# Designs tried in a protein design run: peptides against a protein of PDB entry 4N7V. Part 178

Target 1, 222 residues: chain A of PDB entry 4N7V
Amino acid sequence: TLRSITSPLVAHRLKPIRQKTKKAVVSILDSEEVCVELVKEYASQEYVKEVLQISSDGNTITIYYPNGGRGFPLADRPPSPTDNISRYSFDNLPEKYWRKYQYASRFVQLVRSKSPKITYFTRYAKCILMENSPGADFEVWFYDGVKIHKTEDFIQVIEKTGKSYTLKSESEVNSLKEEIKMYMDHANEGHRICLALESIISEEERKTRSAPFFPIIIGRKP

## One batch from the design tools (peptide; made by RFdiffusion4, then SolubleMPNN)

Design b2_p27_3_s1 (from b2_p27_3, 9 letters changed)
Fold by OpenDDE base, seed 5:
Structure b2_p27_3_s1 (fold): chain B 222 residues (1-222), chain A 27 residues (1-27)
Amino acid sequence: as target 1 above (222 residues)
Amino acid sequence: MELTDEEIEEDLAELEKELEKKREEEL
């Protein structure tokens, strides 16, 4: 099943974006829907041959073939669905579309990992908790040039000199130079605070049932 | 019309670069 490969994508709170590649254009719309446009080139002109439009919660997939399958010239937005539209639920999506859905899902997940949910300014750094889940990315941009990027899988460190390395285990973290450990300690504290705030704010958001509270900015750059 | 796994990985890698640029511009 598709569910055994990926979960429904979640595009809520994401800013609109349109990214063109060689064979596809992927977009997050103002509506927070996700569109995958499959592109073919004929006579030096690019045409959209197939469109997958996925709901913001990932549960509904609308598929259409512009201009009766002949394709529609690539533009600055997806072509409008007119005729011959198929609508599927996530669990009923034909297998032939699974890879394209997976692509959309990975696209959204990547965007989420680069989309601030909480920005927290400390005395020494700009801390950013991202929208991806589970295990949201956490970035710390120290004002002196040090950068730390925490993911579920690794920690990347960029030192003042530009030296970059990746840590994949606790033992590697423990083997860091003392100077870098200080940055890590600060990053970890900022991370803890962001997670705590996320929890509190999310609970209040749930209680009020209002517009999203996120993204949020805490403090100001010194 | 099919996308290969390799093509998808290339596309995502390019996207990551673009997203990083945008994030840097917002800082």
Scores: peptide ipSAE 0.454, ipTM 0.911, DockQ to the pose 0.781
Fold by OpenDDE base, seed 2:
Structure b2_p27_3_s1 (fold): chain B 222 residues (1-222), chain A 27 residues (1-27)
Amino acid sequence: as target 1 above (222 residues)
Amino acid sequence: MELTDEEIEEDLAELEKELEKKREEEL
């Protein structure tokens, strides 16, 4: 099943973006829907031959073939669905579209990993908890140039000199120079605070049932 | 039209670069 290889994509709270690649254009629309336009070149013109339009919650997929399957000239937005429209639920999506859905999903997940959910300014750094899940990325940009990027899989450190390295275990973290440990400690504290705030705010958001509270900015750059 | 896994990875890598560039500009 598709569910066994990916979860429904989640594009909520993401800003619109349109990214053109060699064979596709992937977009997050103002509606927070996600579109994958499959592009083919013919006579030095690019045409959209197929479109997957995925709902913001990833559960509904609308597939259509512009201009009766002949293709529609590539433009600044996906062509409107007019010809050969099929609508599927996530669990009923034909296997032939799974790779394209996975592409959309990974695209969205990547965007989420770079989309601030909580921005927290400390005395020493700009801390950012991202939208991706589970295990949201956490970035710390110290004002003196040090950068720390935490993911579910690793911690990347960029020192003032530009030297960068990746840590994958606690033992490696413990082997850091004392100077770097200080930055790591600060990053960890910022991370803890962001996670705590996320929890509190999310609970209030659930109770309120209004417009999304996120993204949120706490504090200001000194 | 079919997308290869390699093409997808390349596309995502390029996207990541673009996203990072935008973030750097927003600091």
Scores: peptide ipSAE 0.446, ipTM 0.909, DockQ to the pose 0.837
Fold by OpenDDE base, seed 4:
Structure b2_p27_3_s1 (fold): chain B 222 residues (1-222), chain A 27 residues (1-27)
Amino acid sequence: as target 1 above (222 residues)
Amino acid sequence: MELTDEEIEEDLAELEKELEKKREEEL
């Protein structure tokens, strides 16, 4: 099943973006829907031959073929659905579209990993908890130039000198120089605070059933 | 039209670079 390969994508709260590649254009729309445009070149002009439009919650996929499959000239936005429109639920998506959906999902997940959900300014750094899940990315930009990037899989450190390295185990973290550990401790504290605030704010958001509270900014840059 | 896994990985890698570049400019 598609579900065994990927979960439904979640594009809520993401800013619009349009990324052109060689064979495709992937977009997050103002509506927070996601579009994958499959592009073919003919006579030095690019044409959109197929479009997958995915709902913001990833559960509905609308597939259409512009101009009855003849293609529509590539523009600054996806072509409007006109002919040969099919609508699928996530669980009923034909297998031939699974790779394209997976591409959209990975695209969205990547964007989420670079989209601030909580920005927290400390005395020493700008801390950012991202939108991706589970295990949201967490970045700390120290005002003195040190940067720490935490993911579920690794921790990347960029020192003042520009020296960069990746830590993939607790043993490697424990082997850090004392000076770097101080930055790591601060990063971990900021991370803890952001996670705690995320939980509290999410619960209040659920109770109020209001517009999204995120993204939020806590504190101010010194 | 079919996208290969390699093409997808390349596209995502390029996207990551672009996103990181934009974020650095915004900070």
Scores: peptide ipSAE 0.447, ipTM 0.909, DockQ to the pose 0.830
Fold by OpenDDE base, seed 1:
Structure b2_p27_3_s1 (fold): chain B 222 residues (1-222), chain A 27 residues (1-27)
Amino acid sequence: as target 1 above (222 residues)
Amino acid sequence: MELTDEEIEEDLAELEKELEKKREEEL
């Protein structure tokens, strides 16, 4: 099943973006829908032959073939659906579209990993908790040039000298130089605070059932 | 039209670079 390969994509709160590649254009629209435009070149012109429009919650996929399958000239936005539109739920999506959906999902997940959910300025660093889940990316940009990037899988450290390395185990973290441990401690504290704030804010969103509170910025650069 | 896994990985790698550039510009 598609679900065994990927979960429904979640594009909520993501900013619009349009990324052109060789065979496709992937977009997040103002509506937070995700569009995959399949592109074919003909006579030195690019045409959109197929469009997958995926709802912001990933559960509805609308597929259409512009201009009766003849294609529509590639433009700065997806072509509007006209006729011969198919609509599928996530669980009913034909297998022939699974790879394209997976592409969209990975695209969105990547964008989420680079989309701030909480920005927290400390005395020493700009801390950013990203939108991806589970295990949101967390970045710390120290004002002195040190950078720490935490993911579910690893921690990347960039030192003042530009030296970069990746830590993939607790043992490696424990083997850090004392100077770097200080930065790591600060990063961890910032991370803890961001996670706590996320929890609190999310709970308030649940209670109020209001518009999204995120993204949020805490403090300002000193 | 079909996308290969390799093409997808290349596309995502390119996207990551673009996103990183944008993020760095915002910092």
Scores: peptide ipSAE 0.451, ipTM 0.911, DockQ to the pose 0.845

Design b2_p27_3_s2 (from b2_p27_3, 9 letters changed)
Fold by OpenDDE base, seed 4:
Structure b2_p27_3_s2 (fold): chain B 222 residues (1-222), chain A 27 residues (1-27)
Amino acid sequence: as target 1 above (222 residues)
Amino acid sequence: MELTDEEIEEDLKKLEEELEKKREEEI
């Protein structure tokens, strides 16, 4: 099943973006829907031959073939659906479209990993908890030039000199120089605070049933 | 039309680079 390969994508709170590649254009729309446009070149002109439009919660996929399958000239936005529209639920999506959905999902997940959910300014750094889940990325930009990027899988450190390295185990973290450990300690504290705030804010958001509280900025750059 | 896994990986890599550049400019 598709579900065994990927979960429904989640594009809530993401800013619009449009990324063109050789064979596809992937977009997050103002509506927070996600579009995959399949592009074919003919006579030195690019045409959109197929569009997958995915709901913001990933559960509904609308597929259409612009201009009766003849294609529509590539523009700055997806072509509007006209005739021959198919609508599928996530669990009923034909296997033919699974790879394209996976692409959209990975695209969204990547964008989420670079989209601030909580920005927290400390005395020493700008801390950012991202939108991706589970295990949201966490970045710390120290004002002195040190950078730390935490993911579910690794920690990347960029030192003042520009030296960069990746830590993939606890033993590697424990082997860090004392100077770097100080930065790591601060990063971990900022991360803890952001996670705590996320929990509290999410609970209040649930209770109020209001518009999204995120993204949020706490503090200001000194 | 089919996208290959390799093409998808290349596309995502390019996207990541672009997103990172934008973030660096905003910070």
Scores: peptide ipSAE 0.507, ipTM 0.918, DockQ to the pose 0.852
Fold by OpenDDE base, seed 5:
Structure b2_p27_3_s2 (fold): chain B 222 residues (1-222), chain A 27 residues (1-27)
Amino acid sequence: as target 1 above (222 residues)
Amino acid sequence: MELTDEEIEEDLKKLEEELEKKREEEI
């Protein structure tokens, strides 16, 4: 099943983006829907041959073939669906579209990993908890140039010298230079605070059922 | 129309690079 290889994508709270690649254009729309445009080149012109439009919650997929499959010239936005539109639920999506859906899902997940949910300014750094889940990315940009990027899988450190390295185990973290450990300690504290705030804010958001509280900014750059 | 796994990985890599550039510009 599709569910065995991916979960429904979640594009809520994401800002619009349009990214063109060789064979596809992926967009997050103002509506928070996700569009995958499949592109072919013919006679030095790019044409959109197929469009997958996925709802913001990932549960509804609308598929259409512009101009009856002849294609529509690539533009600055997806072509509007006209005739011959197919609508599927996530669980009823034909297998032939699974890879494309997975691509859209991975695209959204990547965007989420780069989309601030909570921005927290400390005396020494800009801390950012991202929108991706589970295990949201957490970045710390120290004002002196040190950068720490935490993911579920690794921690990347960029030192003031520009030296960059990745840590994948606690042992490696424990083997850090003392100077770097101080940055890591600050990053971890910022992370803890952001997670605590996320929990509190999410609970209040649930109670009010109003407009989303996120993204949020705590403090300001000194 | 099919996308290969390699093409998807390449596309995502390019996206990551672009997203990183945008974030750097906003900081």
Scores: peptide ipSAE 0.513, ipTM 0.919, DockQ to the pose 0.808
Fold by OpenDDE base, seed 2:
Structure b2_p27_3_s2 (fold): chain B 222 residues (1-222), chain A 27 residues (1-27)
Amino acid sequence: as target 1 above (222 residues)
Amino acid sequence: MELTDEEIEEDLKKLEEELEKKREEEI
């Protein structure tokens, strides 16, 4: 099943973006829907031959073939559906579209990993908890140039000199230079605070059922 | 039209670079 290889994408709270690649254009629309446009070049002109339009919650997929399958010239936005429209639920999506859906999902997940959910300014750094889940990315940009990037899989450190390295175990973290440990301690504290705030804010958001509270900014740059 | 896994990975890599570039410009 599609569910065995990916979960429904979640594009809520993401800003619109349009990224053109060699064979596709992927967009997050103002509506927070996600579009995958499959592009073919013909006579030095690019045409959209197929469009997957995915709902913001990933559960509904609308597939259409512009201009009766002849294609529509590539523009600054996906072509409007006109004919040959099919609508599927996530669990009923034909297998022939699974790779394209997976691409959209990974695209969205990547965007989420770079989209601030909580920005927290400390005395020493800008801390950012990202939108991706589970295990949201956490970045710390120290004002002196040190950077720490925490993911579910690793911790990347960029020192003032530009030296970069990746930590994948607690033993490696424990072997850090004392100077770097200070940055790591601060990063970890900032991370803890962001996670605590996320929990509190999410609970209030659930209770109110109002517009989303995120993204949120705590504090200001000194 | 078919997308290969390699093409997808390449596209995502390019996206990551673009996203990172934008973030760096914001700071």
Scores: peptide ipSAE 0.509, ipTM 0.918, DockQ to the pose 0.808
Fold by OpenDDE base, seed 1:
Structure b2_p27_3_s2 (fold): chain B 222 residues (1-222), chain A 27 residues (1-27)
Amino acid sequence: as target 1 above (222 residues)
Amino acid sequence: MELTDEEIEEDLKKLEEELEKKREEEI
């Protein structure tokens, strides 16, 4: 099943983006829907041959073939759906579209990993908790130039000298120089605070059922 | 039309680079 290889994508709170690649254009729309446009070149013009329009919650996939399958000239936005439209739920999506959905999902997940959910300014750094889940990316940009990027898989450190390295185990973290450990300690504290705030804010958001509270900025650069 | 896994990986890599570039400009 599709569910065994990917979860429904979640594009909520993401800003619009349009990315052109060799054979596709992937967009997050103002509506937070995700569009995958499959592009073919003909006579030095690019045409959209197929569009997958995925709902913001990833559960509904609308597929259409512009201009009766003849294609529509590539523009700055997806072409409007034509009369020949197929609509599927996530669990009923034909296997022939699974790879394209997976692409959209990975696209969205990548965007989420670069989309601030919480920005927290400390005395020493700008801390950013991203939108991706589970295990949201967390970045710390110290005002003195040190950078720490935490993911679920690794921690990347960029020192003042520009030296960059990746830590993949607790042992490696424990082997850090004392100087960099101080940065790591600060990063970890900032991370803890952001996670705590995320929880609290999300709960309040749930209770109020108002417009999304995120993204949120806490404090300001000193 | 079909996308290969390799093409998808390349596309995502390019996206990552673009996203990082934007972030660097915004910070």
Scores: peptide ipSAE 0.512, ipTM 0.919, DockQ to the pose 0.840

Design b2_p27_3_s3 (from b2_p27_3, 7 letters changed)
Fold by OpenDDE base, seed 2:
Structure b2_p27_3_s3 (fold): chain B 222 residues (1-222), chain A 27 residues (1-27)
Amino acid sequence: as target 1 above (222 residues)
Amino acid sequence: MELTDEEIEEHLKELEEELEKELEKEL
């Protein structure tokens, strides 16, 4: 099943974006829907042959073939649905569309990993918890130039000198020089605080069922 | 921090290659 290889994409709170690649255009719309336009070149003109429009919660997929399958000239936005519209739920999506859905999902996840959910200014750094899940990315930009980027899989450190390296285990973290450990300790504390705040705010958001509380900014740059 | 198109393009390179392989079969 599709669910066994990916989860429904989540595009909530993401800003509109349109990214053109060689063979496709992927967009997050103002409605927070996600569109994948499959592009074919013919006579030096690009045409959209197929469109997957995915709901913001990833659960509904609308597929259509512009201009009766002949294609529609590539424009600055997805073509409007025309004839031959099919609508599927995530669990009923035909296998032939799974790869395209996965592309959309991975794109959204990438965007989420770069989209601030919580920005927290400390005395020493700008801390950012991102929107991706599970295991949201966490970035710490120290005002003196040190950067720490935590992901689910690794920790990247960029020192003042520009030297960068990746840590993949606790053993490697423990082997850091003492100066860097101080930055790591601060980063970890900031991360803990952001996660705690996320939990508290999310609970309040659930209770009120109002407009989204995120993204939020805590503190100010010194 | 604002997401830039350049940052997205860099990270999507692998995704593009994967999709292109599928498109070559279908288009």
Scores: peptide ipSAE 0.030, ipTM 0.658, DockQ to the pose 0.054
Fold by OpenDDE base, seed 3:
Structure b2_p27_3_s3 (fold): chain B 222 residues (1-222), chain A 27 residues (1-27)
Amino acid sequence: as target 1 above (222 residues)
Amino acid sequence: MELTDEEIEEHLKELEEELEKELEKEL
């Protein structure tokens, strides 16, 4: 099943974006829907031959073929749906569309990893918890130029000198220079606080059923 | 932080190849 290889994408709170590759254009719309336009070139013109429009919660996939499959000239936005539209739930999506859905999902995850959910200003750094999940990216931009980027898979450190390295194990983290450990300690504290705030705020969102609270900014730049 | 076009293209390169294969089959 599709569910065994990916979860429904989540595009909530993401800003609109449009990214073109050679054979596809992927977009997040103002509606927070995600569109994958499959592009074919003919006579030096690019045409959209197929469109997958995915709901913001990833659970509904609408597929259409512009101009009865003849294609529609590539423009600055997806072509409007035609009269011949197929609508699927996530669990009922035909296998032939799974790779295209995965493409959309990976794109959304990438965007989420670069989309601030919580920005927390400390005395020493700007801390940012991103929207991606599970294991949201966490970035710490120290005002003195040090940067720490935590992902589910690694920790990247950029020192004042510009020296950059990646840590992939606890052993490597423990072997850090004492001065870098101080930055790491601060980063970890900021991370803990952001995660705690995320939990609290998310619970309040659930209760109020109002407009999203995220993204949120805590504190101010010194 | 905002995504750059370069970052997106780099991360999606492999997935693009998959889409190309699907496009050739269906379109």
Scores: peptide ipSAE 0.032, ipTM 0.679, DockQ to the pose 0.039
Fold by OpenDDE base, seed 1:
Structure b2_p27_3_s3 (fold): chain B 222 residues (1-222), chain A 27 residues (1-27)
Amino acid sequence: as target 1 above (222 residues)
Amino acid sequence: MELTDEEIEEHLKELEEELEKELEKEL
């Protein structure tokens, strides 16, 4: 099943973006829908032959073939859907489209990992909790130049000297120099606070059923 | 923080390699 490969993509709160590659253009629209345009070159002109338009919650996929399958000239935005459209739910998406959906999903996940959900300014650092899940990326930019980037898989440290290294185990974290541990402790505290705030704010969103509260900025740069 | 075009392109290049066979059949 598609679900065994990926979960429905989540594009809520993401800013619009359009990225072209050799054979495809992927976009997040103002509507937070995700579009994958499959591109073919003919006579030195690029044409969009197929479009997958995925809802912001990833659960609905609309597929259409512009200009009756002849293709539509590539433009600065996806071509508008025509009457020859197919609509699928995530669980009913034909297998032939699974790779394309996965492409969109991975793109969205990348964007989410770079999209601030909570920005928290401490006395010593700018802390940023990102939108990706599970295990959202967390970045700490210390004002003195040290940077810590936490992901689900690793912790990257950039020291004042520019020395960079990646930690992939608890043992490696524990082997850090004391001076770096101080930064790590601060980063961990900031992370804890951001996670706590995320929980509280999310609960309030649930109760209020209002517009999204995220992204938020807490504090100011000293 | 915003993604750089280079970061996006690098990731998408990898994804394109996965899609290449299917895309070539359809296009």
Scores: peptide ipSAE 0.059, ipTM 0.743, DockQ to the pose 0.040
Fold by OpenDDE base, seed 4:
Formats: C-alpha cells, structure tokens, sequence
Structure b2_p27_3_s3 (fold): chain B 222 residues (1-222), chain A 27 residues (1-27)
C-alpha cells in the first residue's frame, strides 16, 4: 500500500514555493495545496502533461491532464484543472501515481525541515525548531559563527573556522572537544525549551480552536 | 510573536538552493 511507503503529506503553515527540476515542477500553493507538474519537452518548449494536486492534509489527490492531455506550456504556476479530472483518496490512489506522490511528500518534508515553527533567541544564539515531524529539525546559529544542525538522524557542527563535521552516534558526541561541548549543551537546552514551548502552545491552540499560533518567535536578538 | 514573512522567506531562500540538489537526486 501507499501507506506502507509514506504517510500523507502535511503542508499546513507552509509558505508558497515553486521548485523546478528537469522532469517536474513541485509547488506549495497559497492554499497550502501541493502540486506536482510533470514536464515534457517538445520542440524546445516545456509542457505540463500531468498534474497531481494534493490537499494540504495529503488525503485528497486530484489528477488532471492539461489541455486534454496535449499539454500546457510551462508557466510560473500550475495550469488550471480541465474537465477531465480524477479525484482519489490517499488510500485509493492508483499505484502508478505512488512515485509522484512520494516525490511530493519528500519535497514537503524537506520544506518543513527548513520552515521555522519556533524561533527562540538566547543570549548566545538564534534557535529554530522546524515544522517537520516526527523529530523536527533544530538549528542553532550562534552569534559568534558556530552553527549546529540537529536532525533525527545526525548532528552537524560548523565551527568558527568553517570546519564542518557530522555526528551520528552518542559516542561521537561524547568525544567532542570541551569547547564544542559547551555549544552543544546550549543547543540542547534551547532544543528542550523549544519542545516544551511547542507542547504548551499546541495545547492552548487546541483549547481555543483559533487560527494557528505558529510560527512564533520567543525573545529577540541581543 | 509570529515570524515575519521576511524571516520565513529568508529561510526558504536557503532551502531553495539546497532543494535543487536534493530533488535532482530523487528524480
């Protein structure tokens, strides 16, 4: 099943973006829907031959073939749906479209990993908890030039000198120089605080049934 | 306080540079 290889994408709170590749254009729209445009070149012109439009919650997929399948010239936005439209739920999506959905999902996840959910300014750094889940990315930009990027899988450190390395195990983290450990400790504390705030704010958001509280900024740059 | 559109776009701009490389690998 599609569910066995990916979960429904979640594009809520994401800003519009359009990314072109050789074979496709993927977009997040103002509506927070996600579009995958399949591109074909003909006579040195690019045409959109197929569009997958996915709802913001990932559960509804609308597929259409622009201009009756003849294709529509690639533009700065997806072509409008035509009369020949197919609509599927996530669990009923034909297998032939799974790869394209997966691409959209990966794109959204990547965008989410770079989309601030909580920005927290400390005395020493700008901390950012991102929108991706589970295990949201967490970035720390120290004012002195050190950078730490935490993901579910690794921690990347960029030192003042520009030296960069990746840590993939607790042992490697424990083997850090003391000076770097100080940065890591601060990053971890900032991360803990952001996660705590996320929990508290999410609970209040649930209670009030208001517009999204996120993204938020806590504190200010010194 | 909510993030400004400018602050969000700044992060997204950085993403776009990275996305080009990542998405080309996936297709």
Amino acid sequence: as target 1 above (222 residues)
Amino acid sequence: MELTDEEIEEHLKELEEELEKELEKEL
Scores: peptide ipSAE 0.024, ipTM 0.524, DockQ to the pose 0.041

